Peptides against a protein of PDB entry 9IZ0. Designs and how they scored, part 145

Target 1, 345 residues: chain A of PDB entry 9IZ0
Amino acid sequence: ITCLGSNGHTYKQLVKGGNDDLRQDAVMEQVFEQVNGFLRSYRKTSQRNLSMRTYKVIPLALKTGVIEWVQDTIPLGEYLDSAHKVYHPKEWSLSTCRKLIAEKQMEDLETRLKVYDLVCRHYRPVFRHFFLESYADPVQWFTTQTNYARSTAVASVLGHVLGLGDRHGQNILIDKTSGEVIHIDLGIAFEQGKKLPVPECVPFRLTRDVVDGMGITGVEGVFRRCMEFTLETLRREEDSLLSVLEVLRYDPLFSWLISPLRRMKKQKMQLENFNQPESGNITTDASRDPKIQRNNVSGESEAERAILKVRQKLSSTLSVEASVGELIRIAQDPSYLALMFCGWS

## One batch from the design tools (peptide; made by RFdiffusion4, then SolubleMPNN)

Design b2_p17_2_s2 (from b2_p17_2, 10 letters changed)
Fold by OpenDDE base, seed 5:
Structure b2_p17_2_s2 (fold): chain B 345 residues (1-345), chain A 17 residues (1-17)
Amino acid sequence: as target 1 above (345 residues)
Amino acid sequence: KELLEKLEEVEKEREKR
């Protein structure tokens, strides 16, 4: 929809209709704004302008709302598919790689690792080219690559702590002006990604292409240090963050669980992305909504469990450096990436 | 290339401080 603002400017807005609860996205964006307050108050994060990039979500009803259209963005997955065809025209297509991984989805870890390695050898990283193509000035190139590594670090820590799921290349936007990442479709949080048909096994997305965009230092520069400063800030503000999440415990409209409908929709998208690349508006006819009597008792127990899990992730039992080191290790581990729907890119 | 590699190493050292 295009809306005329009170200032006389026209704004593009995405109206999401369907079974996705945009209140979940709006609440997560409010949590990100509070976290951005903590990042601005702490010297080590404020000096680096660390923030989670946010977007405006206005829920209009239980299942409908208006999302701000983020101008000058591209989905990471769209760029990577296009760039891979340009830079590696003799390598395998994304569809070929997806097919080979899915054909082995029910096999043992050893077989899945062999197929993952084979795919990785025939589908090389290209995301460094985004910065080289988009920014002819060396200072602008370096600044935008730094902004990318910083924003990815914040999103990785916060995504792990809040247990954000469904972090595929279409749910991660790149700002073409700043190089910053923008996470969208936030309705899978608090480790509910582990309940998907293909469970999420990594704390955040740190695939070979996500790392290739960080330049020659990879994870061992700006990214690692900005993860450490972000986690240090969140540990200092643990009680403040938990207090923000406790407000959501009493929101009868907030869902701590993935809806069965959203789970089925994600299952269909995972299966249908094997057979056609066409952006068909699947209007799934909403005619069978069983009245989910939310037993208030079940929602409160799941909220308590989610908050407890956030507290556990903020534990000071390990140093910030050791905790970040382990998160980076797990996020890049082939034994986890081989289990993912698209762990090679 | 060499200038860009030096800039990335300078930023890596800056982030350590």
Scores: peptide ipSAE 0.026, ipTM 0.677, DockQ to the pose 0.014
Fold by OpenDDE base, seed 3:
Structure b2_p17_2_s2 (fold): chain B 345 residues (1-345), chain A 17 residues (1-17)
Amino acid sequence: as target 1 above (345 residues)
Amino acid sequence: KELLEKLEEVEKEREKR
């Protein structure tokens, strides 16, 4: 819909209805605003303007809400598919790569690693070209690439700490004005993505294209240091962050469990991403739920486990540098990336 | 290109401080 604001500006808004609970997204945006407060309060993060980019989510009812349309953005996956065709027209198509990975999904890790390597050799990174194409001025190029690396670092730390799942190329927007990343569809948090049929194995998305956008220094420049400063800030504000999450523990509107309907929808999206998008009206016939063991885990027990995991991720047992180093290593590990739906790009 | 690589190195060193 398009709404006219009281200021005379027109705002595009996405109305979601039916089965999408936007309360999860709205709560996660509120958590990000609190974290952004912490990042503004500390010198190392404030001097770099480190923030998680947020967007307005207005839940109107249990399954209906309005999302701000983020102007001047492009989905990362849309850019990468288009750019790959331009820069590497002789390489494999995204559909060919997806098919080969899908055909080997049930094979052993060794076979999946061989297929992943083969796909990687025939589908090279291109995301550096986003900055080179979009910004003719060298200062704008440098500024936007730096903003990208910084925003990706913040999002990566928060993605790990809060267990944000489903961070694929369609759920990551790039702001064409700033170069910053905007994470959308935040309905899977606190590692609930590990409960999907294709479990998320990485702490955050750090694929070859995500790294290629960081420029010549890759992860060893702005990105690593901004991850360190972000994690240092979150460790300092651990009690404040946990207090925010404890409020959510008692919020009857916040679901610490992925709803069966949302799980089925995400499962279908994972499966449909393997097949071409036929725009078929998804009539959810709810009658074929395989009895996935309802472990009668109370929502309270899942909230407690989620908060405990956040506390564990904020542990000062390892240095910030060691913790960030391990996260970057795991996020780039081929043994995890080969298990992903699209770990090569 | 070389100027941009130098700017990235300068920013890398700035981020270490």
Scores: peptide ipSAE 0.027, ipTM 0.675, DockQ to the pose 0.014
Fold by OpenDDE base, seed 4:
Structure b2_p17_2_s2 (fold): chain B 345 residues (1-345), chain A 17 residues (1-17)
Amino acid sequence: as target 1 above (345 residues)
Amino acid sequence: KELLEKLEEVEKEREKR
């Protein structure tokens, strides 16, 4: 829908109807606004304007809501697929890479590493071209690349701490004006991504293309330092952040668990990306409820476990630098990336 | 090149403060 604001500006809004519970997105956006408050309160983060980019989510009903359409954005994965075809037209298609990774999904780690390396050699990074194409002015180019590295650093720390899952290239938008990242589809949080059919093994998305967008310094520039400042701020505000999450523990409307329906939907989307759309009538025989033994793990026990995991991630047992160093290492480790649905780009 | 090096230096100095 298109709405006229009271300021005379026209805003596009996406109405999601049907099966997506936008309450989880709305709650996570509220958590991000609180975290943005913490980032504004500390000198090291405020002087850099560090923030998690947010978008307005208005849940209208159990399965219907309005999402603010972020103007001038592109999904990271859409840009990367298009740019890769332009800059590397002799390399493998994204579909070929996906197919090879999937064909080896049940194989041992050594075989999966060999296939991941093979895919990486035939699908080179291109995300640096986003900034080179979009910003002809050197000051705008540098500013937007810096904003990208900063926003990616904040999103990486916060995504790790909150255990954000499903961080694929379609759930990460790039703002074409600022270069900042916007994370969408926040319905997989608190490490529920580990329960996906392809378990998430990385703390955040730091693939070769995500790094290529940071320019010549890669992770060792603005990105690492902004991760450190963000984590330092979150450690200082641990009690405040945990208090925000405790409010959600008592919210009967908040689900700490991934919906079985959402898990199955994500499973189908992962599988359908491997089959060309031959128009076969998949009759929705809704009658095979797999008897997933609902072990009555009370939602309270999962909330408590989630909060304990957040506290553990904010632990000062390691320095900020050591903690960030380990997170960056794990997020770039081929042994984890080879296990992902799309770890090469 | 020189402008980029200066911008990187300014950013490194801002990040040390």
Scores: peptide ipSAE 0.025, ipTM 0.653, DockQ to the pose 0.013; fails the geometry check
Fold by OpenDDE base, seed 1:
Structure b2_p17_2_s2 (fold): chain B 345 residues (1-345), chain A 17 residues (1-17)
Amino acid sequence: as target 1 above (345 residues)
Amino acid sequence: KELLEKLEEVEKEREKR
């Protein structure tokens, strides 16, 4: 829909209906706005304009709301599929790669590693081309690639700390103007991704294409340093961040738990979306989620566990550099990536 | 290559300040 704002500007808005808990998205966006306040307050992060890109979410009901339409964006997965067909037309299709991983999902780690390596040899990274194609000016190219690496670093730290899940290529938008990443569908948070039928085992998305977009330095440049500065800022603001999360503990509308039905449905919808040819009508069938009477006691205990996990992730027991180094290692480790859902790569 | 090295050097110089 298109709405005229009270300021006289016309805004395109996406009305989402169905299974998306837009209230969880709205709450997570509020957390990101607070974190962006912290990032602006510290020299090292402010000087680099480090921020989590946010979007306006207006929840209208449990399953309906208005999302600000982010202009000039593309889903990472959409770009990568199109670019891979152009730059590597002799390699395997993404559907073939996903099928092969899915067929081996119940196999042992050794078999899954062999399959993942085989897929990687037949599906090479292309995301570097996004920047090379879009920016003819070397300064614009470098600036945009730098903005991408910075934005990805912030999102990676926040994604780890807040335990963001479901970070597949359709839930990550690329801003074509700035190169920044925009994370959408924030309904899997506080490590609830580990409760999916295929558990998430990486701290954030750092696939070969995500790294390829960082340019020749890969993770060993702007990305690593910006992760370090972001984590340093979050450790300094631990009490402030925890205080923001404590407000959410008392929000009766916030769900610290993914429902069993929603867990199954998320990965099923991902599989179905991979098997449908490009017909852009996502009719999310509004199947009635049974009102699981959330015993408030179970929600409170899970909120407390979630907050404790955030505190543990902000622990200064390891240096910022050591902590970031371990996160980057795990996020790129084939032993973890090979265990991910077939739609992850 | 040289432009990249200069731009990385400018980023490193900004990081030292």
Scores: peptide ipSAE 0.020, ipTM 0.620, DockQ to the pose 0.013

Design b2_p17_2_s3 (from b2_p17_2, 11 letters changed)
Fold by OpenDDE base, seed 4:
Structure b2_p17_2_s3 (fold): chain B 345 residues (1-345), chain A 17 residues (1-17)
Amino acid sequence: as target 1 above (345 residues)
Amino acid sequence: EELRKKYEEVEKRREAR
């Protein structure tokens, strides 16, 4: 849909119909707007224009809403799959890599590390080429790469603090104009990604391709410093951030838990991404709801636990530099990345 | 590449302030 704004500008909007509740996305976008207020208030973050890129979400019903159409974007995973075929046509396909990782999903860590290393040797990073291809002007190239590193740093800190899950390459958009990252599908937050069939073990996505986009300095340049400044700002605004999250505790429409349906949908999507499209008419008889033991953990107890985890992540027990250093280490650790659905790219 | 190194050095100096 294209809407004419009261300002005379035309805005494209996506009407999403489906089984996804956009209320969680809308709430997370509101939290990001508050955090963007904090980032604008502090000198170290405002001087760098640090922000979480947001998009407007208007939930219309349980299963329908309007999302702002982010123009000039591409999913990171779509770019990486296309670029890898161009730059490394003799390396393994993404489907081959996925298959090998899946075949070892139930194996021990040592076996999974060996397969991860093997996949990494046959699937090299390419994300540096996004900036080289998209920007012929050296100043635009450098500016967009810097914006990418800055936006990735903000998103990494916020993603960790808020426990954002499901950070696969299709849920991370790249703005082709600015080089900034835009996180979408925010329906897995507050560490609910650990409840996925393949648990998320990293604090944020910092795969080899995510690092390759940062240029020659990798994580030791703009990225690390912008993570430090972002975390310093969030620690200063801890009480303000927690107060925003406490308002959500009293929203009867907000779910602090991943829905069983969303969990099953993500499980199915993970499995389908491993199977070639053999044309099997699987009539999914939706009728057998397995009696998942509703451990009656009250929604209030989950909200309290989520807020407590946010507070713990903002703890000043370690310096900002030490905390960021540990987050960067864990996010790149092969022992965690080898456990992920797509930890190599 | 030389231009890149120069920009990265300028940005490092800017971010150290």
Scores: peptide ipSAE 0.027, ipTM 0.654, DockQ to the pose 0.013
Fold by OpenDDE base, seed 5:
Structure b2_p17_2_s3 (fold): chain B 345 residues (1-345), chain A 17 residues (1-17)
Amino acid sequence: as target 1 above (345 residues)
Amino acid sequence: EELRKKYEEVEKRREAR
């Protein structure tokens, strides 16, 4: 929809209806605004303008709401598919790569690693070209690449700590003006990605293209240092962050579990993306919601487990540098990436 | 569900190393 503001400007907005609980997105955006407060209060993060990029979500009902249309953005996956066809026209198509990984989805780790390595040799990273194409001025190029690495570092730490799932290339937007990343569709949180048909086994998205966008230094430059400063801030503000999450424990409207409907939608998308080439709006008329009696007792126990897992991720048992080093290692490990859904790579 | 069990078993074997 397009709305006329009281200032006389027109604003494009996305209306979502159906089975997506926009209250979860709105709550996660509120958590990000609180974390952005902590990042502004801490010298090491404020000096670098570290923030999680947020967007406005207005839930209107249980299954309906309005989302801000983020201007001047492109989905990471849309850019990468287009750019790969331009820069590597002799390499394999994304559809061929996805097919080969998916054909081996039930195989052992060794077989899946061999196929993943083969695909990686025939599908090279291209995301560095986003910055080279968009920014002819060297100062703008360097600034936007730095903003990308900073924004990705904050999102990676928060994504790990809050257990954000479903971080595929369509749920990550790139701001074409700043180079910042914007995470959308926050409905898989608190490690519920491990309950998907293909479990998510990486802490955040750090694929070869995500690294290629960081430039020559890759993860060892701005990205690693900004992850360290972000994690140091979150460890310092642990009690404040846990207090924000405890407010959600008592929200009877917040779902600490992936909805059965969202699980079914992800199951269908994982099965149907094998056979359909075109982005058809599948309006599934799912009118028969069985009355899931939310036993309040089960919701509190899941919230307590989620908060305990957040506390464990903020543990000072390892140094910030050691913790970030291990997260970066795991997120790039082929033995984890080869186990991901074929649409992840 | 079998795939989930197989992945939980692989994760447990990795946390034990």
Scores: peptide ipSAE 0.000, ipTM 0.311, DockQ to the pose 0.044
Fold by OpenDDE base, seed 1:
Structure b2_p17_2_s3 (fold): chain B 345 residues (1-345), chain A 17 residues (1-17)
Amino acid sequence: as target 1 above (345 residues)
Amino acid sequence: EELRKKYEEVEKRREAR
């Protein structure tokens, strides 16, 4: 839909109707705006313009809302599939790689590691080419790559702290103008990704392509330092962040739990979208969500557990550097990555 | 352009490892 704003500008808007609870997205975007306030308040983060990129979400009903059309973006997964065909035309298709991982999804860790390593040898990273192709000016190239590493660092810390899941390549947009990442579909939060049919075992997405986009230094440059500054800011604002999350305990529309049906459907839809070319009619029959009686008591106990986990992730028991070092290690560890859903690689 | 060439050279050295 294109809407005329009160300012006389025309805005493209995506009307999302379906099984996605846009209220979850809207609430998470509100949390990100509060965190962006904290990042602006501290010199170490503000002087680097550290922020989580947000988009406007207006929930209209339980399953319908308006999302801001983020102009000049591309899904990370779409770019990577296209670029890999150009730069590595003799390597395996993304289809072949995902199939091999999926075929071994129920096997032991050793077997899954062997398949993951085999796939990695036949599907090399290409995301550095995004910056090399898009920016002819060296200053623009360096600036946009730096913005990418910064925004990815902020999103990685926030994604870990808030337990943001479902971070596949279609749920991460790249801004072609700034190089910044934009996270979409925020309906898997507070470690509910661990309750998916294939559990999420990494704290955030730090795949080989995500690292390749950071340039020569990979994680050891701007990215690590910006993760450290972001985590330092969130630890200082722990009480403020927890106070924002406490408001959500009392929101009867906020779901601290992913429904069992939604759990099965998310990973199934990722497999189905993988096997069908984009016929844009996702008529998701919305009719059969059983009224699982939201036992308010179970929701409150899960909210309390979620907030407790956020507090634990903000603990100062380890240094910022040690905590970030561990997060980066785990997020890149093949023993965790090989356990991820085939659409994650 | 010199920074770009240096980047491409370092990345080629990473791919060769």
Scores: peptide ipSAE 0.008, ipTM 0.447, DockQ to the pose 0.016; fails the geometry check
Fold by OpenDDE base, seed 2:
Structure b2_p17_2_s3 (fold): chain B 345 residues (1-345), chain A 17 residues (1-17)
Amino acid sequence: as target 1 above (345 residues)
Amino acid sequence: EELRKKYEEVEKRREAR
């Protein structure tokens, strides 16, 4: 839809209907706006204009809402699939890579690492080309690559601290004007990604293509330093951040747990991405829901556990540099990436 | 590459302030 604003400007809006609860997204965007306040108030982050890119979400009902249409964006996964076909036309297709990883999903770690390494050798990074193609001016190229590294660093720290899940290439937009990342579909938070059919084992997305977009320095330089400044700001503002999250503990509309319906939807999307569309009418007989004992863990006890986990991630037991160094190490560890749905790109 | 090194040096000097 197109809305006329009170300022006389027209805004495109995405109306989402049917099965997506936008309340989770709206709450996470409110948390990001508060964090952006902390980043603007702290000298080290303010002087670098560090922010989480946000978008407006208006939930209208349990399954409907209005989302801001982010103009001049492309999904990371859409760009990478297109660019890989252009720059590496003799390498394996994304579907071939997905198939090989899926065929070994039940095997031991050693077998999965061998297949992951094999896939990585036949599917090379291309995301550097986004900046080289889009920006003919060297100053604009350097500025946008710097903005990408900065925005990815902020999103990586916040994504880890808040336990954001489902960070696949379709849920990360690239702004074609600024080079900044925009995270969408925020409905998996507080480590609920570990409860997906393919558990999330990394703190944030730092795949080879995500690193390739940072240019020749990779994670060293702008990205690492901006992660450090962001984490230092969040540690300083720990009590303020926890106070924002405590308000959500008492919000009856906020879900600290992934819904069974959302889990099933994500499971289906994962299976559809593993299976090439062979035209088989799989009548999924929905009748065998195993009685998952709903341990009536009150929503309050899950909220308390989530807040405690945020506090633990903000602990000053390790230096900022040591904490960021460990996060970067884990996010790039083949032993975790080989377990992921798409850890190679 | 030389332009990149100059910009990285300018950013490193901004970060040290």
Scores: peptide ipSAE 0.017, ipTM 0.515, DockQ to the pose 0.013

